# Peptides against a protein of PDB entry 7RZF: the designs that were tried, part 89

Target 1, 358 residues: chain A of PDB entry 7RZF
Amino acid sequence: PFQEEHLKQLYKIVPIKDIRNLYVTFPIPDLQKYYKSNPGHYLGHLIGHEGPGSLLSELKSKGWVNTLVGGQKEGARGFMFFIINVDLTEEGLLHVEDIILHMFQYIQKLRAEGPQEWVFQECKDLNAVAFRFKDKERPRGYTSKIAGILHYYPLEEVLTAEYLLEEFRPDLIEMVLDKLRPENVRVAIVSKSFEGKTDRTEEWYGTQYKQEAIPDEVIKKWQNADLNGKFKLPTKNEFIPTNFEILPLEKEATPYPALIKDTAMSKLWFKQDDKFFLPKACLNFEFFSPFAYVDPLHCNMAYLYLELLKDSLNEYAYAAELAGLSYDLQNTIYGMYLSVKGYNDKQPILLKKIIEKM
Target 2, 358 residues: chain A of PDB entry 7RZF as posed
Amino acid sequence: PFQEEHLKQLYKIVPIKDIRNLYVTFPIPDLQKYYKSNPGHYLGHLIGHEGPGSLLSELKSKGWVNTLVGGQKEGARGFMFFIINVDLTEEGLLHVEDIILHMFQYIQKLRAEGPQEWVFQELKDLNAVAFRFKDKERPRGYTSKIAGILHYYPLEEVLTAEYLLEEFRPDLIEMVLDKLRPENVRVAIVSKSFEGKTDRTEEWYGTQYKQEAIPDEVIKKWQNADLNGKFKLPTKNEFIPTNFEILPLEKEATPYPALIKDTAMSKLWFKQDDKFFLPKANLNFEFFSPFAYVDPLHSNMAYLYLELLKDSLNEYAYAAELAGLSYDLQNTIYGMYLSVKGYNDKQPILLKKIIEKM

## One batch from the design tools (peptide; aimed at target 1 L68)

Design b2_p28_8_s4 (made by RFdiffusion4, then SolubleMPNN; from b2_p28_8, 15 letters changed)
Fold by OpenDDE base, seed 1:
Structure b2_p28_8_s4 (fold): chain B 358 residues (1-358), chain A 28 residues (1-28)
Amino acid sequence: as target 1 above (358 residues)
Amino acid sequence: FDERFVGEILEESEREVDRREELLKASL
């Protein structure tokens, strides 16, 4: 068990590489027995969310953080950690106290909203998709992984236990969320800016660091984190596939794309998948404009248009990615290229949103 | 415990950078 002396600590760590990271860590109970509900995954999904009203969205808007990851990590016997890890900008390194304040404001928002069964259901569905369509692992790595997890799961569940959520446990979500408090925090900042400002050396790797107690005033500021109105729960992910039907191979299926539509304004080529037999599709669109490359002004206008279009689609990008959808937009000498890839079921929804923003 | 924590944090941070660099190189 963590003693009080191990809590409310700040570690300033000197990396070898030019990296700027913040780790906000909380000791939590051992949750291994609750793998069927996985409350740490629920919280990691929300805290690590990248959509509008997320913690990352706010921290990015301030120019302080590039990326954010939230989740549980194994600790020693009988406890785990919950970790929020962010990639810091140079400016973000100056605002670590404020970044952590925003973390606690988001956590306070999660407390105020309470556990959401629909969020659990989305996590369940996403994990089920990931399990069903998991790429073939290297046999040696897979066998070693299975051997390791046999200690934690019943033999019958070993193949599925890491992916299949079965039980919504709001009580466990609240229990973990109650451990995510300033009084339980351990903070590590990794930056070369601490070079020559350290007083300790780690024995195993020779890592130079400084350990400091976090001032009680700072802890109190974080304890008094108010509800920030910028933080919102994510909206439902409309891109999560539900239909995984594989259409039968047509008798006349060609090994190459066939022209299936030819009009004055459009040509359409189609190739059925004859190799992978996945519920996935690749939609590729080339838009032709006689104005796209007429002169440098039109080229720059077409570039700016595409950048604005991409920016206007950012709200969907993360939700689409989580659901195994991707899109790409590129300028071409003839106009614009659009691709939509991933699970075919919700591609029409994403494509519609793209077209509505065009 | 504190030293181990520092070592684990740094190792994780450096591995994540390497992974990102490898992904960037693979995309080129």
Scores: peptide ipSAE 0.072, ipTM 0.709, DockQ to the pose 0.259
OpenDDE base, seeds 2, 3, 4, 5: peptide ipSAE 0.055, 0.054, 0.055, 0.059; ipTM 0.696, 0.697, 0.672, 0.705

## One batch from the design tools (peptide; aimed at target 1 G48 E50 G70 Y318)

Design b2_p29_1 (made by RFdiffusion4)
Pose (drawn by RFdiffusion4):
Structure b2_p29_1 (pose): chain A 358 residues (1-358), chain P 29 residues (1-29)
Amino acid sequence: as target 2 above (358 residues)
Amino acid sequence: SIVFWEGSFSGPSIDDDPFNPNDIIGNTS
């Protein structure tokens, strides 16, 4: 649907709720026919990746961006999109050309070195382990899912869809990585600061927007000289699991969780798993404080402190959320709250780091 | 100041979603 008359364009959209965002849209051909190599997931794993020396951490370091989401959007049949969607700070709206410039800097930093064998082996291992201990399904919604993807795949791999990968073909990685060029951009800015500046309006919904077609100054400033920032490739993962042993049932087996520790400081509830036999467990905590909801100031500093703790710890723990260990730490009325769940091997390192950062 | 805390240990349930890395890939939030 994107003919070349309406390419290289930058719209400005006025919202109703106060948000600020930047959408970068590329068009690409259909890659649902390539469901074994999956080049879109490779570039999605390399673009939208938080951690040391990556696209998001540098934009955090310049104070312009809270978070970004990579990957490819799939639309209808026979055509596909690719999106880099970002949200903006107060002075992140002033430097949009520099943000997209850094996006092509990281793309060119990934074009000078191209394919990687160990990233494909690591991602295939992760999908294989994540498929081998695939949990049970709720029978409603699961049959709708496997009838939703029954149109595309044969009868044998109706289940093993986007779980098992056979081959690492760098040609398709290079092909989809070539289609991401600044002659293929479509920038869209959402900001509430364009109230009285919009000529055009939408008939269907009634929204207002513009046409600021990007002059060639900034296009030929985008693709001209792109060496690097302080970017780097992600490093070897250490949260990949290795212990897949189901521990045996002890003498005191109970059908409900029993109180084991009762002190004036803490209490526990424990139950060995009897039904599922998956090498994974969930640990949860609820810390209490009478000072958490005393007045609005003290009920306000709690969200700020807990949010800054999540800010400063996502850079460390994204590899744990990527390997299958997810944590969550949010505030409650009474006190604050913690819940770490996932594979059975790396809970102590993660929970201990959470406490010592806390 | 923390005065007290509770904890528990258990296994997964059928109400838990299965883990799929593709739901995390490209998402940093």

Design b2_p29_1_s1 (made by RFdiffusion4, then SolubleMPNN; from b2_p29_1, 13 letters changed)
Fold by OpenDDE base, seed 4:
Structure b2_p29_1_s1 (fold): chain B 358 residues (1-358), chain A 29 residues (1-29)
Amino acid sequence: as target 1 above (358 residues)
Amino acid sequence: PITYYEASISGPTESDKPFNPLDVIGNTA
């Protein structure tokens, strides 16, 4: 178990690959027995959120971070870690203290808002979808995985325990949040910029690193993290599918798309899924405009329009992706291509959002 | 968000595990 001497430490690590990563880690109690509530997943969902008002959104806006992952990791028996990992830009490497300040500001926002049952319900629903429609794993890997997790879960639950949330436990969420404090932090910075500046070598992999105590002034700065008005909880994910009905295969289903609508302004082809039998659809739209590629100006305007449209849709992109929806927008020499893919239930909602931004 | 679930990365054999900086942080406990 980490003692106080193991906390408030900074590790500067030299990678083999040219990568820049920040790991902000917190020792937490072993939560394995609480797998049905999984408070670490709840917090990981919020801290790792990519939507407007998220931690990542702010850190990206500053040009400091490319990606962010938050969640629990198993430790040795009897303890776990909560980890916030970010991919750092070159500029972000210079602003690690401020990045971590923003992490604590976001955590403070989570404390101020308190546990939200609707967020838990979204996590539950997303995990249920992921479980229900998970891809087939390679048998050997899958068997080995199952054999490993049999040590942690009842035999009857071993297949579901990692996915199915059952219990909203605000008390456990608060308990984990109470461990996400500057006094409990362990920071690792991974960068080649530390080459020749290390004094230790890790025994197992020969990784060069330096260990330093985080200055008390920096810890105090993080402890005094205020509420940053830029941080907001995510909005409800309207794209989470709830209807998974598979329509019966039509008796006269053609192996190719059939023309089901033909008008002066539109043609519509339809093909029913005869292979996968999933509650998924692929909607493809090709828009034709004689102005899209008439001259270099119009071509550039069409490009700019699509880039602005994509940017305006960023607020939905992450929520749609989490819900198993995707869209693609492309310029063509004839106009524009739009594709919407994923679970069919909420595709009309996403399509409507796209059209409203067009 | 990719929560650090135990991605039981059925990764290659132990020898080819990419350096995990978290192992350096964890083994001192």
Scores: peptide ipSAE 0.012, ipTM 0.537, DockQ to the pose 0.027
OpenDDE base, seeds 1, 2, 3, 5: peptide ipSAE 0.010, 0.010, 0.008, 0.009; ipTM 0.491, 0.483, 0.451, 0.502

Design b2_p29_1_s2 (made by RFdiffusion4, then SolubleMPNN; from b2_p29_1, 14 letters changed)
Fold by OpenDDE base, seed 1:
Structure b2_p29_1_s2 (fold): chain B 358 residues (1-358), chain A 29 residues (1-29)
Amino acid sequence: as target 1 above (358 residues)
Amino acid sequence: PITYYEASISGPTEDDEPFDPWKVIGNTR
């Protein structure tokens, strides 16, 4: 376990690859025994959220961060870590202190709002979907993984334990949040910009780094992180599937798409799934316009239209993705292509939102 | 890239990241 002397440290690390990363790390208690509530997953879900009012949304809006990951990592025996990792832009590398301030502002928002049972329920539902419909893993990797986790879970639960959310434990969420404090922080910045500015070499890999104490003034600045009005809890994810019914294969089902509707304005082809038997669908739409490619001006207008449409749909993209839905929008020489894929249950909701923005 | 789900449960993993700073941080114990 890290003592106080090991906390409030900054590591400047030189990577081999041209990458810019920030790792903000907090030592936390071992939460393995609480796998049925998984407070680390709850916090990772919120801190790592990409929707409006999220930490990532704000950091992206400033041009400082490209991606964000938040979650728990196993440590040595008897402790874990909570890690917030971001991919830094060149500009973000200059604003690391402010990025971390925003992290603490978001954490402060989570404290102020308190644990939300509905968020836990969404995590539970998402995990249940992920478990039920997970792809087949490679047998060797899967067996090795199962063998490893047999030490932590009852044999009867070992296959499901990583996905089981059964107990809402607000007390444990608050306990972990209480560890996400500036006085408990370890910061690592990874950038080639530190080349020639390091004074230590890591023993195992020869990684060049510099270790510095974070100034008390900076720690105090982070401790005084107030509520930032830009940070909000996510809205309920309306795309989470609840119906997984697989319709029986029709007796006259063809191996190829059949034309089931032919009108002056539309043709519809349908093929029932005869192979996968999943509660998933692929909806593909080709829109035809004689104006889409008539001249360079119209072509550019069609391009700009689609870019604006994509931008207007960004608010739904992440929530849809979390729920196992995706969409694609492309310009074609004849007009526009739209694809909606994933669990069929909530596809109509996503499709409706797309059409309403069109 | 680490999926959101995997990241939220396990955090960053060595296999998914081009560099693991924890190797450095952990060895400074």
Scores: peptide ipSAE 0.017, ipTM 0.512, DockQ to the pose 0.030
OpenDDE base, seeds 2, 3, 4, 5: peptide ipSAE 0.005, 0.008, 0.011, 0.009; ipTM 0.388, 0.452, 0.505, 0.464; seed 4 fails the geometry check

Design b2_p29_1_s3 (made by RFdiffusion4, then SolubleMPNN; from b2_p29_1, 13 letters changed)
Fold by OpenDDE base, seed 5:
Structure b2_p29_1_s3 (fold): chain B 358 residues (1-358), chain A 29 residues (1-29)
Amino acid sequence: as target 1 above (358 residues)
Amino acid sequence: PIVYYEASISGPTEDDEPFDPWKVIGNTA
């Protein structure tokens, strides 16, 4: 267990790869016994959220961070870590203290709002979908994984324990949030910019690093993190599928797409899934415009239009992705291509949102 | 992405694991 001397530490690490990462790490109790509630997953979902009002959204708006990951990690026996990891821009590398301040502001927002049962329910539903439609793993890898987790879960639950949430435990969420404090922080900054500025070498891999105490004034600044009005809880994910019905194969099902609609303005081809038998669909749309590629100006305008359209859809992209939906928008020489893929149940909702932004 | 830090019970397979600074610094204490 980390002694007080191991807390409030900053590590500057030289990577082999050209990466810029910030790791903000908190020692937490072993939560393994709470797998049915998984408070670390709840917090990881919110802290790692990419929607409007999220930590990532704000840090991206500042130009400091590209990506963010939040979650629990196993430590040694008897303790875990909660880690917030961000990919830093060059500018973000200069604003690490402010990035961490924003992290604590978001954590403070989570404390102020308190545990939300609806968020837990979404996590539960998402995990249930992931479990139900889990891809076939390679038997060897799967067996090895199962053998490993047999040490942690009852035999009867070993297959479900990682996925199926059963208990909403706001007390445990608050308990973990109480560990996410500046006084418990360990910070690692990974950047080649620290080359030649380190004073230690790691014994096993020869990684060069410098360890420094975080100044008390900085800790105090983070402890006094206020509520940032830009941070909001996510909205409910409307894309989570609830209907998984698989329609029976039509007697006249063709092995290739059949033309089912032919009009002056549209042609529609359909092929029923005869292979996978999943509650999924692929919707592909090709839009034709005589103006899309008529000259360089129109080509550039069509490009800019799609970039703006993509940007306008960013608010839905993450929620759709979490729910197992994806979309793609591309320019073509004839106009535009749109693809919507994933669980069929909520595809019409996503498609409608795309069309409304068009 | 919610990268659940799955406890890599399996030792670092070199290629695809994201750089873990804490494995490097020996946070085994």
Scores: peptide ipSAE 0.037, ipTM 0.582, DockQ to the pose 0.027
OpenDDE base, seeds 1, 2, 3, 4: peptide ipSAE 0.017, 0.008, 0.010, 0.015; ipTM 0.515, 0.440, 0.424, 0.458

Design b2_p29_1_s4 (made by RFdiffusion4, then SolubleMPNN; from b2_p29_1, 15 letters changed)
Fold by OpenDDE base, seed 4:
Structure b2_p29_1_s4 (fold): chain B 358 residues (1-358), chain A 29 residues (1-29)
Amino acid sequence: as target 1 above (358 residues)
Amino acid sequence: PITYVEASISGPTEEDEPFDPFKVIGNTA
């Protein structure tokens, strides 16, 4: 386990690929025995959230970060890490201290709000859905994975342990949050901009790096992270499916889509799933407009409209994706195409949101 | 996607191991 001398360290790492990444790592206790509550998953869900008022939303708004991942990582037996990883823009590479300040402001917001049982319940429900409808994996990889996880979980739970949450443990969430402090931080910045500025080489991979102590003034700045009023907990995810009923096959189910509505303004085709038997649907809408592609101006207006529509839907996109719903919006030479895919239960909600923004 | 940095115990096929800057630094004592 990292000793105090290994904390408050900054690593400047030269990648082989042209990538810019920031890793903010915290040593945490071994949470393996708490897999049924998985407090690291709870925190990863919130810290890694992409919705309004999220850490990523703020960092994106500043043009500093493209993507953010938060979560626990196994170290060795007896210790773990919590890692926040971001993909940095060129500008973000200049603002690493401020990015990390925002991370601590968000963590401080999580402390101020305290553990939320409803958030745990959403994580539980999402993971249960993911488990229940998990795709088939390649047997070789699957067997190897299962063989590995048998060291960590009871045989009876080996298939479920990574997915099924059972216990809300606010005490463990708080315990992990208490480890996410500036005094416990390890920072790694990965960028080609450090080429020729390193003094060490990693033994195993030959990776060039420089290690520096983080200045005490910077640590204090992060310790004094205030509540940033831009950070908010996510709203409840309205897209999480709760009904997984599969309707019986119709006796006269056609192997191809049947025309079930034909009007002057619309045609509706329907095909029941006769193959997969999943509580999923695919809704495809093609909108026809004679104005969509009549001239370059109208074409660009139709494009701009769709981009603005997508932007206006961004608040729902992440929550829908987490819930196994997706939408796609495309311009066509004839108008617009909309698809809504995923679990059928909450598709009407997503579709309604799309239509309300149109 | 919440990509949990779960240490995929699935031995990465050689090609797709994301550069883990801490893989080596963490396994010392």
Scores: peptide ipSAE 0.009, ipTM 0.427, DockQ to the pose 0.028
OpenDDE base, seeds 1, 2, 3, 5: peptide ipSAE 0.008, 0.008, 0.006, 0.008; ipTM 0.428, 0.401, 0.411, 0.424

Design b2_p29_2 (made by RFdiffusion4; failed a check: too like the target's own chain)
Pose (drawn by RFdiffusion4):
Structure b2_p29_2 (pose): chain A 358 residues (1-358), chain P 29 residues (1-29)
Amino acid sequence: as target 2 above (358 residues)
Amino acid sequence: DEFFIELVKELTEEFEERKEKPHLRGENY
């Protein structure tokens, strides 16, 4: 649907609720026919990746961006999109050309080195382990899902869809990585600061927007010289699991969780798993404080402190959320709250780091 | 034009769901 008359364009949209965002849209051909190599998932794993020396961490270091989501959007049949969607700070709206410039800097930093064998082997191992201990399904919604993808795949791999990968073909990685060029951009800015500046309006919904077609100054400023920032490739993962042993049932087996520790400091509830036999467990905590909801100031500093703790700890723990260990730490009325769940091997390192950062 | 604007509205809703879940930041959708 994107003919070349309406390419290289930058719209400005006025919202109703106060948000600020930047959408970078590329068009690409259909890659659902390539469901074994999956090049879109490779570029999605390399673009939208938090951690040391990556696209998001540098934009956090210049104070312009809270978070960004990579990957490719799939639309209808026979055509496909690719999106880099970002939200903006107060002075992140002033430097949009520099943000997209850094996006093509990281793309060119990934075009000078291109394919990687160990990233594909690591991702395929992760999908294989995440498929081998695939948990039980709720019978409603699961049959709708496997009848939702029954149209594309044969009868043998109706289940093993986007779980098992056979081959690493760098040609398709290079092909989809070439279609990401600044002659294929479509920038869209959402900001509530364009109230009285919009000429065009939408008939169907009634929204207002613009046409600032990007002159060639910034296009030929985008693809001209792109060496690097302080970017780097992600490093070897250490949260990949290795212990897949189901520990045996002990003498005191109970059908409900029993109180084991009762002190004036803490209490526990424990139950070995009897039904599921998956090498994974969930640990949860609820810390109490009478000072958390005293007045609005003390009920306000709690969200700020807990949010800054999540800010400063996502850079470390994204590899744990990517390997299958997810944590969550949010505030409650009474006190604050913690819940770490996932594979059975790396809970102590993650929970201990959470406490010592807390 | 209006087709693209509708696409931006759909992307805004998807981005508001996925940004709170970091493990979904590099997935296809």

Design b2_p29_2_s1 (made by RFdiffusion4, then SolubleMPNN; from b2_p29_2, 13 letters changed)
Fold by OpenDDE base, seed 3:
Structure b2_p29_2_s1 (fold): chain B 358 residues (1-358), chain A 29 residues (1-29)
Amino acid sequence: as target 1 above (358 residues)
Amino acid sequence: MEEFVRLVLELQEEFEKRKKKPELWNKNF
C-alpha cells in the first residue's frame, strides 16, 4: 500500500502532552496467516529486549532513551507495520539520527546472527505460560475480543492462536528482517519542541505536524550501518518456569502465616496458598540494621546502597519479569525490605542472584 | 499521509496507557 513517495519520510508532530517519542515504522507483509510461527513477535522480542547487549541498554547508556518497545502492529487488510518506539530524553531528541543508526546496527546484528531456534523456543515457552496462567478477564470485554478475533483464527484455535507458537520459521524471520531497511522507513518524532514549526494540521485530532523527506545522505548513513560490537543477542532466560506442580494443602494448614523458624537472627513465617492454587509464591524479607536510620547520613547511605543494588540487578530484572518473576527493594526505618514474587520454580535462582549482589 | 499521523497518535495513546500500567509495558505491540 505504501509507494516509494510514502517512504523515507520524517514527521515532526506536536503532542498535547509534554512527551518526547520516536516512532520508527516499517511496512511489512500481512503476517496474520503466520500466527503459529509469529516472526514479528520473535523480532519484537529481540529488538525490544532490555538485557545486556540490547538496543535499549546501549541507548540508555548514552542517556538518549528511557524505554523501547518493538513489534508488529496491524495495519489494514494485506499489510502490517513493524514499529520501534522509544521514549526520548531531552538529549536523545538531539540525537535521533544516531538513535536510528543504532537501531539499524542492531538489525544488522540480527541479520548476521540469523534466526535462533532457542529464542523461538523461549518465546514459545513464555507464551505457553502466559496462556496457561492467564488471569480472568471481564466477560463482556473478553467475549467482544473473542468475537473480533474469530475473523482471523479458526474456531478451534481462537483461544490459543494469540499465545501458542507451534512452528519455527527462520525463512519468515529473514523475510521480515529484509523489510527493516532504511529505504522502507517512516519516522515520526513527537515533541513540543516542534510547536510553531509545523505547516500542517491533522484533520481529525487537529494535531499540528510537519512532513519532511529524510535526506539521502542520512538514508545512506543508515544503509551503511555496520556491526556494532556492543550489540549481542540475549543470553538464555534462566527464569522461565518449567515446574508448575501445586503442592497439596497441608492438613494443618492455617488461614494465617505460621512461625516455622525462630532463631536469634531470623524468624520465618509461612502460609500455604489455600485460595488461588497457583504455582506462585511471595517471598518477603525484612532485614534489620540499627545503622540504617541512626542519622541522616546513614539514611542517605542506605538509600544510595539500595539504588546501587537495584542498578546492579538490572541485568536480571528484565529476564525475570519476562518469566513472570518480580522483585522489590525498599528502604525502611528499620533497614531494608526485599520481596520476590511470581512463579515459585525459579524464585530461588532470582533470590540467589539478589543475595549475591548484596 | 495523515493516516500515519493517526497511527502515531493511536500508538501514543497506547504507550501512555502502558506508562500508567508498567505491567503492560513488556508486551510487544
Scores: peptide ipSAE 0.253, ipTM 0.757, DockQ to the pose 0.400
OpenDDE base, seeds 1, 2, 4, 5: peptide ipSAE 0.212, 0.236, 0.251, 0.225; ipTM 0.722, 0.753, 0.744, 0.745

Design b2_p29_2_s2 (made by RFdiffusion4, then SolubleMPNN; from b2_p29_2, 14 letters changed)
Fold by OpenDDE base, seed 3:
Structure b2_p29_2_s2 (fold): chain B 358 residues (1-358), chain A 29 residues (1-29)
Amino acid sequence: as target 1 above (358 residues)
Amino acid sequence: DSEFVREVLENQEEFEKRKKKPSLHGKNF
């Protein structure tokens, strides 16, 4: 177990690469035996969420953080870590204390709302989809991975244990949340701005760092983290596929796209999948406008329009990505290109949202 | 102390890999 002397410490680390990173870690109990409920995955899903009212959304709106990752990691024997790792902006590097305050405000929001069974069900469904449609791994790497995890899981479950959630355990979620406290925190800030301001060297990599205690006043500030009204639980993910039916191959299926609609304003080509046999589709749209590239002004207006459209779709992008849907929007010399890819079941929902914002 | 610095550095490589590939398990470690 981490001794109290290792808690409430701040590490200032000089990277080799030009990176700005904040690493916030909490020692937690070993959760390996709870893989069927995976309370760390539940918390990582919420803390790492990118939708409206998320921790990342708020920190990004302030210009402090570019990306966030949250979750459990294996530690030494008999304990794990819960980690929140963020990519800092130059401005965010000046606001690390306030970034961590927002982390504790979000954690306090999760305590106030309590464990949500519907969120667990979404995690379960997403993981079941990921398991069912998992890509083929290289046999050697896969065998080595399975051999490693045989120490942690029953032989009959070793293939499913990392993916298939079975049990909603609100008690374990609350137990992990109770460890995500300022008194249990270790913080690392990774930045070249600490060059020449360090007093220690790491033994293996020669990395220069400084260690200092986090002031008790700062710990108290984080302990008194209030409910920030900007933080909200995510909405239900409407893009999670439920239908995985693969339609039979048509008798007249061509190896190339067939023209199935021809009108003065539109052409539609279709090709059935004859190779992968997945419940996935690729929708590609080319929009033509004689004005898109007529002059530099129209070109810049078309560019600005797509940037605004992409920004207006950001609320759906993360939920779609989690559900194995993606879209792409590009300017062309003729107008605009739209692509929608992934599981076919919820593609009409995503496409409708895109078209309603256009 | 040095071990934690090593842990942070090793995690930077994982973090960069995860930025490029959304985890099948979401953005969990």
Scores: peptide ipSAE 0.374, ipTM 0.795, DockQ to the pose 0.464
OpenDDE base, seeds 1, 2, 4, 5: peptide ipSAE 0.352, 0.355, 0.365, 0.359; ipTM 0.797, 0.798, 0.798, 0.802

